# Designs tried in a protein design run: peptides against a protein of PDB entry 5VVV. Part 202

Target 1, 276 residues: chain A of PDB entry 5VVV
Amino acid sequence: FLCGVVEGFYGRPWVMEQRKELFRRLQKWELNTYLYAPKDDYKHRMFWREMYSVEEAEQLMTLISAAREYEIEFIYAISPGLDITFSNPKEVSTLKRKLDQVSQFGCRSFALLFDDIDHNMCAADKEVFSSFAHAQVSITNEIYQYLGEPETFLFCPTEYCGTFCYPNVSQSPYLRTVGEKLLPGIEVLWTGPKVVSKEIPVESIEEVSKIIKRAPVIWDNIHANDYDQKRLFLGPYKGRSTELIPRLKGVLTNPNCEFEANYVAIHTLATWYKSN
Target 2, 276 residues: chain A of PDB entry 5VVV as posed
Amino acid sequence: FLCGVVEGFYGRPWVMEQRKELFRRLQKWELNTYLYAPKDDYKHRMFWREMYSVEEAEQLMTLISAAREYEIEFIYAISPGLDITFSNPKEVSTLKRKLDQVSQFGCRSFALLFDNIDHNMCAADKEVFSSFAHAQVSITNEIYQYLGEPETFLFCPTEYCGTFCYPNVSQSPYLRTVGEKLLPGIEVLWTGPKVVSKEIPVESIEEVSKIIKRAPVIWDNIHANDYDQKRLFLGPYKGRSTELIPRLKGVLTNPNCEFEANYVAIHTLATWYKSN

## One batch from the design tools (peptide; made by RFdiffusion4, then SolubleMPNN)

Design b2_p27_2_s3 (from b2_p27_2, 13 letters changed)
Fold by OpenDDE base, seed 1:
Structure b2_p27_2_s3 (fold): chain B 276 residues (1-276), chain A 27 residues (1-27)
Amino acid sequence: as target 1 above (276 residues)
Amino acid sequence: WDEINEIAIKFLKERVEKELEELKKLK
């Protein structure tokens, strides 16, 4: 069971010292996972093709080593979906080289994210793939196999919540393709019925699990505040029955952008996790 | 929470549009 934090917000990423402090807190509270997915890290999303510099590599190696020291699984995410051409072998090779570099830093767990992108494929991809889901699954499976089928590999769908599913969760052709064609060893991220889910009913998890043919990992936006600079979410982790735990592969909270505001959010997640 | 989600979806849409515009200028 993956339980911890995803740094998945838009806005100023946390500094390395904050991330190390996070690992210490996660260990203390008996949580086990950190997903590196800061939207405003240019080499994560907008400039995903660019390799890390020597200086950036040293920082990431130090960060990954710190996660290991605190027995936290470090998952490196990349978001190529803004402008990748799925049918272009050079693009696939570029993605492989980027993940090879991160593997050399000591990283063993990875994620491919296709959240918050246009649903339309380019003309070249339309000639090769039957749908956007087929294109995403194809590259994800290829990368997963290329990396030697790592123990933890995550996929974030473009339809990552109930409200983004067309026509709905149970009838989505996109999610059906993901469920049928995504290799079974790859985990699927999900935010619940909504982008920011007040509640995540058990029945809603059963519904999505059926179509994706696996238990999801919750990317939980309950404490996310990147979308509204006037809000700060200081309340406890709530609106999730502990009965969800045996029906999930994990829960990763995407909390407030302000690192110092997340004590209650993360601590109460830990209490929730240990209560079952 | 309906209002929160409306704000969030609007924010995400605007962010994606901005990123795509920036990428077009750089290519």
Scores: peptide ipSAE 0.700, ipTM 0.957, DockQ to the pose 0.773
Fold by OpenDDE base, seed 5:
Structure b2_p27_2_s3 (fold): chain B 276 residues (1-276), chain A 27 residues (1-27)
Amino acid sequence: as target 1 above (276 residues)
Amino acid sequence: WDEINEIAIKFLKERVEKELEELKKLK
């Protein structure tokens, strides 16, 4: 069971010292996972093709080493979906090289994110793939196999919540393709019925699990505030029955952008997790 | 939390549009 934090918000990423402090807290609270997915890291998303510089590499190596020190699984995410051409072998090779670099930093867990992108394929991809889901699954499977089938590999679908599913969760052709074609060793991220889910009913997890043919990992936006700078979410982790735990592969909270605001959010997640 | 989700979805759409525009300028 993956339980911890995803740094998955838009806005100023946390600094390395904050991330190290996070690892200390995660260990202390018996959480086990950190997903690196800051949207405003240019080399994570907008410039995903660009290799890390020597200085950036040193920082990431240090961060990964710190995660290991605190027995936190460090998952490196990349978001190529803004402008990748799935059918172009050069794009696939570029993605492989980028993840090879991160592997050399000591990273062993990875994620491919296709959240917050246009649902339309380019003309070249339309000639090769039957659907957007087929294109995403193809590259994800290839990368997963290329990396030697790492123990932890995550996929974030473009339809990552109930409201984004067309026509709905249980009948989504996109999610059906993901469920049928995504290799079984790859985990699927999900935010619940909504982008920001006040509640995640057990029935909603059973519904999505059926179509994706696996228990999801919750990317939980309950405390996310990147979308509204007027709000800080300081309340406890709630609206999730502990009955969800045996029905999930994990829960990663995407909390407030302000690192200092997240004590209650993360601590109460830990309490929730241990209460099962 | 309907209001929150409306705000969030609007924010995400605007962000994606901005990013795509920036990418077009750089290429």
Scores: peptide ipSAE 0.709, ipTM 0.959, DockQ to the pose 0.789
Fold by OpenDDE base, seed 3:
Structure b2_p27_2_s3 (fold): chain B 276 residues (1-276), chain A 27 residues (1-27)
Amino acid sequence: as target 1 above (276 residues)
Amino acid sequence: WDEINEIAIKFLKERVEKELEELKKLK
């Protein structure tokens, strides 16, 4: 069971010292996972093709080493979906080289994120793939296999919540394709019925699990505030029955952008997790 | 939390549009 924090917000990423402090807290609270997915890291998303510089590499290596020191699984995410051509072998090779570099930093767990992107494929991709889901699954499976089928590999669908499913969760052709074609060893991220789910009912998890043919990992936006800088979410982790725990592969909270505001959010997640 | 989700979805759409525009300028 993956339980911890995803740094998955838009806005200024946390600094390395904050991330190290996070790892200390995660260990102390018996949480086990950190997902690196800062949207405003240019080499994570906008410039995903660009290799890390020597200085950036040193920072990431140090960060990954720190996670290991505190027995936190470091998952490196990349978001190529803004402008990748799925059918272009050069693009696939570029993605492989980028992940090879991160592997050299000591990273062993990875995620491919296709959240918050345009749903339209380019003409070249339309000639090769039956749908957007087919294109995403194809590259995800290929990367997963290329990396030697790491123990932890995550996929974030474009339809990552109930609201984004067309026409709905149970009838989504996109999610059906993901469920049927995504290799079973790859985990699927989900935010619940909504982008920011006040509640995540057990029935909603059963519904999505059926179509994706696996238990999801919750990317939980309950404490996310990147969408409104005037709001801080200081309340406890709530609206999730502990009955969800046996029905999930994990829960990763995407908390407030302000690192100092997240004590209650993360601590209460830990309490929730240990209460089962 | 309907209002929160409306704000969030609007924010996400605007952000994606901005990023795509920036990418078009750089390529």
Scores: peptide ipSAE 0.710, ipTM 0.959, DockQ to the pose 0.740
Fold by OpenDDE base, seed 2:
Structure b2_p27_2_s3 (fold): chain B 276 residues (1-276), chain A 27 residues (1-27)
Amino acid sequence: as target 1 above (276 residues)
Amino acid sequence: WDEINEIAIKFLKERVEKELEELKKLK
């Protein structure tokens, strides 16, 4: 069961010292996972093709080593979906090289994220793939296999919550394709009924699990505040029954952008996780 | 929470549009 934090917000990423402090806290609270997915890290999303510099590499290596020191699984995410051409072998090779670099930093867990992107394929991809889901699954499977089928590999669908499913969760051709074609060893991230889910009912998890043919990992935006700079979410992790735990592969909270604001959010997630 | 989600969805759409525009300018 993956339980911890996804740094998955828009805005200023946390600094390395904050991330190290996070790892210490995660270990102390018996959480086990950190997903590196800061939207405003250029080399994560907008410039995903760009290799890390020597200096950036040193920092990431240090960060990954720190995660290992605290027995936190460091998952490196990349979000190529803004402008990748799925059918272009050069793009696939570029993605492979980027992840190879990160592998050299000591990273062993990875995620491909297709959240918050346009739903339209380019003309070249339309000639090759039957649907957007087919394109995403194809590259994800290929990368997963290329990396030697790492123990932890995550996929974030474009339809990552109920609101984004067309026509709905249970009837989504996109999610059906993901469920049917995504290799079984790849985990699927899910945010719940909504982008910011007040509650995640058990029935909603059963519904999505059926179509994706696996228990999801929750990307939980309950404490996310990147969308509204006027709000801080300082309340506890709630609205998730502990009955979800046996029905999930994990929960990763995407909390407030302000690192210092997240003590309650993360601590109460830990309490929730340990309560079963 | 409905309001929150409306704000969030709007934010996400605007952010994606902004990023795509920036990428277009850089290419």
Scores: peptide ipSAE 0.712, ipTM 0.962, DockQ to the pose 0.812

Design b2_p27_2_s4 (from b2_p27_2, 10 letters changed)
Fold by OpenDDE base, seed 2:
Structure b2_p27_2_s4 (fold): chain B 276 residues (1-276), chain A 27 residues (1-27)
Amino acid sequence: as target 1 above (276 residues)
Amino acid sequence: WDELNEKAIEFLKKKVEEELEKLKKLK
């Protein structure tokens, strides 16, 4: 069971010292996972093709080493979906080289994220792939296999919550394709019924699990505030029954942008997780 | 919470638009 934090917000990423402090807190609270997915890391998302510099590499190596020191699984995410051409072998090769670089930093767990992107494939991809889901699954499977089928590999669908499913969760051709074609060793991220879900009902997890043919990992935006930086979500982790735990592969909270605001959010997630 | 979700969706749409516009200017 993956339980911890996704740094998955827009805005200023946490500094390395904050991330190290996070790992210390995660260990102390018996949480086990950190997903590196800061939207404003240019080399994570907008400039995903760009290799890390020597200085950035040293920082990431230090961060990955710190995660290991605290027994936290460091998952490196990349979000190529803004402008990748899935059918272009050069793009696939570029993605491979980027993940090879991160593998050299000592990273062993990875995520491909297709959240918050346009649903339209380019003309070249439409000639090769039957749908956007087929394109995403194809590259995800290829990358997963290329990396030697790492123990933890995550996929974030473009339809990552109920509101984004067309026509709905249970009838989504996109999610059906993901469920049917995504290799079984790849985990699927899910945010619940909504982008910001007040509640995640058990029935909603059963519904999505059926179509994706696996238990999801929750990307939980309950404490996310990037969309309204005038608000701080200081309340406890709630609206998730502990009955979800046996039906999930994990829960990763995407909390407030302000690192210092997240004590209650993360601590109460840990309490929730340990309440089974 | 419905208001929050609507704000989040609007924010994300705007962010994606801004990212795509920035990428278009850099290419």
Scores: peptide ipSAE 0.693, ipTM 0.959, DockQ to the pose 0.932
Fold by OpenDDE base, seed 4:
Structure b2_p27_2_s4 (fold): chain B 276 residues (1-276), chain A 27 residues (1-27)
Amino acid sequence: as target 1 above (276 residues)
Amino acid sequence: WDELNEKAIEFLKKKVEEELEKLKKLK
């Protein structure tokens, strides 16, 4: 069971010292996972093709080493979906080289994120792939296999919540393709019925699990505030029954952008997780 | 919470638009 934090918000990323402090807290609270997915890391998302500089590499190596020191699984995410051409072997090779670089930093767990992107493929991809889901699954499977089938590999669908499913969760051709064609060792991220889900009913998890043919990892936006930074979500982790735990592969909270605001959010997630 | 979710969706749409516009200017 993956339980911890995803740094998955827009806005100023946490500094390395905050991330190290996070790892200390995660270990102390018996949480086990950190997903690196800061939207404003240009080399994670907007400039995903660009290799890390020597200085950035040193920082990431230090961060990954710190995660290991605190027995926190460091998952490196990349979000190529803004402008990748899935059918272009050069793009696939570029993605491979980027993940090879991160593997050299000592990272062993990875995520491919296709959240918050346009649903339209380019003309070249439309000639090769029958759907956007087929393109995403193809590259995800190829990358997963290329990396030697790492123990933890995550996929974030473009339809990552109930609201984004067309026509709905149980009938989504996109999620059906993901469920049928995504290799079984690849985990699927999900935010619940909504982008920001007040509640995640058990029935909603059973519904999505059926179509994706696996238990999801919750990317939980309950404490996310990037969309309204004048708000701070200081309340406890709630609206998730502990009955979800046996039905999930994990829960990763995407909390407030303000690192200092997240004590209650993360601590109460840990309490929730240990209450099962 | 419905209002928060709608704000989040609107924010994300705007962010994607801004990102795509930036990428288009760089190409």
Scores: peptide ipSAE 0.701, ipTM 0.956, DockQ to the pose 0.864
Fold by OpenDDE base, seed 3:
Structure b2_p27_2_s4 (fold): chain B 276 residues (1-276), chain A 27 residues (1-27)
Amino acid sequence: as target 1 above (276 residues)
Amino acid sequence: WDELNEKAIEFLKKKVEEELEKLKKLK
């Protein structure tokens, strides 16, 4: 069970010292996972093709080493979906080389994120792939296999919540393709019925699990505030029954952008997780 | 919470638009 934090927000990323402090807190609270997915890391998303500089590499190596020291699984995410041409072997090879670089930093767990992108394929991809889901699954499977089938590999669908599913969760051709064709060792991220889900009913997890043919990992935006930084979500982790735990592969909270605001959010997630 | 979710969706849409515009200017 993956339980911890995703740094998955827009806005100023946490500094390396904050991330190290996070790892100390995660270990102390018996949480086990950190997903690196800061939207404003240009080399994570906008410039996903670009290799990390020597200085950035040293920082990431140090961060990954710190995660290991605290027994926290460091998952590196990349979000190529803004402008990747899935059918172009050069794009696939560029993605491979980027993940090879991160693997050299000592990273062993990875994520491919296709959240918050245009659902329209380019003309070249339409000639090769039957749908956007087919294109995403193809590259995800290829990358997963290329990396030697790492123990933890995550996929974030473009339809990552109930609201984004067309026509709905249970009938989504996109999610059906993901469920049917995504390799079984790849985990699927999900935010619940909504982007920001007040509640995640058990029935909603059963519904999505059926179509994706696996238990999801919750990317939980309950404490996310990037969309309204004038608000701080200081309340406890709530609206998730503990009955979800046996039905999930994990829960990663995407908390407030303000690192210092997240004590209650993360601590109460840990309490929730240990209450089962 | 419905209002929060709508704000989040609107924010994300705007962010994606801004990202795509930046990418178009840099290519």
Scores: peptide ipSAE 0.694, ipTM 0.954, DockQ to the pose 0.930
Fold by OpenDDE base, seed 5:
Structure b2_p27_2_s4 (fold): chain B 276 residues (1-276), chain A 27 residues (1-27)
Amino acid sequence: as target 1 above (276 residues)
Amino acid sequence: WDELNEKAIEFLKKKVEEELEKLKKLK
């Protein structure tokens, strides 16, 4: 069971000292996972093709080493979906080389994210792939196999919540393709019925699990505030029954941008997890 | 909470539009 934090917001990423403090807190609270997905890391998303510099490499190696010191699984995410051409072997090879670089930093767990992108394929991809889901699954499976089938590999779908599924979750052709074609060793991220889900009913997890043919990992936006930084979500982790725990592969909270605001959010997630 | 979810969707939509426009200008 993956339980911890995703740094998955827009805005200024956390500094290295904050991330190290996070790992210390995660270990202390018996949480085990950190997903690196800061949307304003240009080499994660906007410029995903660009290799890390020597200085950036040293920072990432230090971060990964710190996660290991605290027995936290460090998952490196990349979000190529803004402008990747899925059918172009040069794009695939560029993605491989980028993840090879991160593997050299000592990273062993990875994620491919297709959240918050246009649902349209380019003309070249439309000639090769039957749908956007087929294109995403193809590259994800290829990368997963290229990396030697890492123990932890995550996929974030473009339809990552109930609201984005057409006509609904159980009938989504996109999620059906993901469920049928994504290799079984790849985990699927999900935010619940909504982007920001007040509640995640057990029935809603049973529904999505059926179509994706696996238990999801919750990317939980309950404490996310990047969309309204005038708000701080200081309340407890709630609206998730402990009956979800045996039905999930994990829960990763995407909390407030303000690192200092997240004590209650993360601590109460840990209490929730240990209460089962 | 419905208001929060709507704000989140609107924010994400705007961010994607800004990112795509930036990419167009850089290419």
Scores: peptide ipSAE 0.697, ipTM 0.955, DockQ to the pose 0.941

Design b2_p27_3_s1 (from b2_p27_3, 14 letters changed)
Fold by OpenDDE base, seed 4:
Structure b2_p27_3_s1 (fold): chain B 276 residues (1-276), chain A 27 residues (1-27)
Amino acid sequence: as target 1 above (276 residues)
Amino acid sequence: SMEEEIKKLEEKYKKAKEAYKKAALAS
């Protein structure tokens, strides 16, 4: 069971010292996972093709080493979906080289994120792939296999919540393709019924699990505030039955952008997880 | 140009971020 934090917000990424402090807190609270997915890291999303500099590499190596020191699984995410051409072997090879670099930093767990992108494929991809889901699954499976089928590999669908599913969760052709074609060792990220789910009913997890043919990892936006800079979510982790725990592969909270605001959010997630 | 490509990418990023924010606020 993956339990911890995703740094998955829009806005200023946490500094390396905050991330190290996070790992210390995660260990102390018996949480086990950190997903590196800061949307405003240029080399994560906008400039995903760009290799890390020597200085950035040293920082990431140090961060990954710190995660290991605190027994926290460091999952490196990349979000190529803004401008990747899925059918282009050069794009696939570029993605491979980027993940090879991160693997050299000592990273062993990875994620491919296709959140917050247009559903439209380019003309070249339409000639090769039957749908956007087929394109995403193809590259995800290829990368997963290329990396030697790492123990933890995550996929974030473009339809990552109930409200993004067309026509709905159980009938989504996109999620059906993901469920049927994504390799079984790849985990699927999900935010619940909504982008920010106040509640995640058990029935909603059973519904999505059926179509994706696996238990999801919750990307939990309950404490996310990147959508409204005037909000801080200082309340406890709530609106999730403990009956979800046996039905999930994990829960990763995407908390407030303000690192210092997240004590209650993360601590109460840990309390919830230990109540199983 | 490279500058035009960067600008187009920034526009895509911004549009996606705004779409997310709108969906999150509607949650």
Scores: peptide ipSAE 0.649, ipTM 0.943, DockQ to the pose 0.918
Fold by OpenDDE base, seed 3:
Structure b2_p27_3_s1 (fold): chain B 276 residues (1-276), chain A 27 residues (1-27)
Amino acid sequence: as target 1 above (276 residues)
Amino acid sequence: SMEEEIKKLEEKYKKAKEAYKKAALAS
């Protein structure tokens, strides 16, 4: 069961010292996972093709080493979906080389994220892939296999919540393709019925699990505030029955952008997780 | 040009971010 934090917000990424402090807190609270997915890290999303510099490499190596020291699984995410051409072998090879570099930093767990992108494929991709889901699954499976089928590999769908599913969760052709074609060792990220799910009913997890043919990992935006800079969410982790735990592969909270605001959010997630 | 490509990418990113924010606020 993956339980911890995703740094998955829009806005200023956390500094390396904050991330190290996070790992210490995660270990202390018996949480086990950190997903590196900062939207405003250019080499994660906008400039995903760009290799890390020597200085950035040293920072990431140090960060990954710190995660290991605290027994925290460091999952490196990349979000190529803004401008990748899925059918282009050069794009696939570029993605491979980027993940090879991160593998050399000692990373062993990875994620491919296709959240917050346009559903329209380019003309070249339309000639090769029958749908956007087929394109995403193809590259995800290829990368997963290329990396030697790592123990932890995550996929974030473009339809990552109930409100993004067309026509709905149980009938989504996109999620059906993901469920049928995504390799079984690849985990699927989900935010619940909504982008920010006030509640995640058990029935909603059973519904999505059926179509994706696996238990999801919750990307939990309950404490996310990147959508409203005037808000801080200082309340406890709530609106999730502990009956979800046996029906999930994990829960990763995407908390407030303000690192120090997250004590209650992360601590109460840990309490929730240990209550089952 | 490279500048036009960067600008288009920034516009895509910004549009996606605003779409997320709108969806998050509606949730």
Scores: peptide ipSAE 0.638, ipTM 0.941, DockQ to the pose 0.935
Fold by OpenDDE base, seed 5:
Structure b2_p27_3_s1 (fold): chain B 276 residues (1-276), chain A 27 residues (1-27)
Amino acid sequence: as target 1 above (276 residues)
Amino acid sequence: SMEEEIKKLEEKYKKAKEAYKKAALAS
């Protein structure tokens, strides 16, 4: 069971010292996972093709080493979906080289994220792939196999919540393609019925699990505030029955942008996880 | 040009971010 934090918000990323302090807190609370997915890190999303500099490489190696010291699984995410051409072998090769570099930093766990992108394929991809889901699954499977089938590999769908599914979760052709064609060793990220789910009913997890043919990992936006800078979510982790735990592969909270605001959010997630 | 490509990418990023914010606020 993956339980911890995703740094997955829009806004200023956390500094390396905050991330190390997070790992210490996660270990203390018997949580086990950190997903690196900061939207405003240029080499994660906008400039995903760009290799890390020597200085950035040293920082990431130090961060990955710190995660290992605290027994925290460090998952490196990349979000190529803004402008990747899926059918172009050069784009696939560029993605491989980027993940090879991160593998050299000692990273062993990875994620491909296709959240917050336009659903339209380019003309070249439409000639090769039957749908956007087929294009995403093809590259995800190829990268997963290229990396030697790592123990932890995550996929974030473009339809990552109930409100983004057309016509709905159980009938989505996109999620059906993901469920049928994504390799079984790849985990799927999900935010619940909504982008920010106040409640995640058990029945809603059973519905999505059926179509994706696996238990999801919850990307939990309950404490996310990047959509409204005037709000700070200081309340406990709530609206999730402990009956979800045996029906999930994990829960990763995407909390407030303000690092120090997250004590209650993360601590109460840990209490929830241990109550099962 | 590279500048035009960067500008188009920034526009895609901003559009996606605003779509997320709108969906999050509707939650």
Scores: peptide ipSAE 0.648, ipTM 0.942, DockQ to the pose 0.920
Fold by OpenDDE base, seed 1:
Structure b2_p27_3_s1 (fold): chain B 276 residues (1-276), chain A 27 residues (1-27)
Amino acid sequence: as target 1 above (276 residues)
Amino acid sequence: SMEEEIKKLEEKYKKAKEAYKKAALAS
């Protein structure tokens, strides 16, 4: 069971010292996972093709080593979906080389994210793939196999919540293709019925699990404030029954952008997880 | 040009971010 934090918000990423302090807190609270997915990191999303510099490589190696010291699984995410051409072998090879560089930093767990992108394929991809889901699954499976089928590999769908599913969760052709064609060792990220789910009913997890043919990992936006930085979410982790725990592969909270605001959010997630 | 490609990418990023924010606020 993956339990911890995703740094998955829009806005200023956390500094390396904040991330190290997070790992210390996660260990102290018996949480086990950190997902690196800062949307405003250029080499994560907008300029995903760009290799890390020597200085950036040293920082990432130090961060991955610190996660290992605190017994925290470091998952490196990349979000190529803004401008990748899925049918172009050069794009696939560029993505492979980027993940090879991160593997050399000592990373062993990875995520490929297709959140917050246009649902339309380019003309070249339409000639090769029958749908956007087929294109995403094809590259995800190829990358997963290329990396030697790592123990932890995550996929974020473009339809990552109930309100993004067309016509709905149980009838989505996109999620059906993901469930049928995504390799069984790849985990699927999900935010619940909505982008920010106040509640995640057990029945809603049973519905999505049936179509994706696996238990999801919750990307939990309950404490996310990147959509309205005038608000801080300082309340406890709530609106999730402990009956969800045996029906999930994990829970990763995407908390407030302000690192100092997240003590209650992360501590109460840990209390919730231990209550099962 | 490279500048036109960067500008187009920034516009895609901004459009996607605003779509997310709108959906999050409607949650």
Scores: peptide ipSAE 0.653, ipTM 0.944, DockQ to the pose 0.912

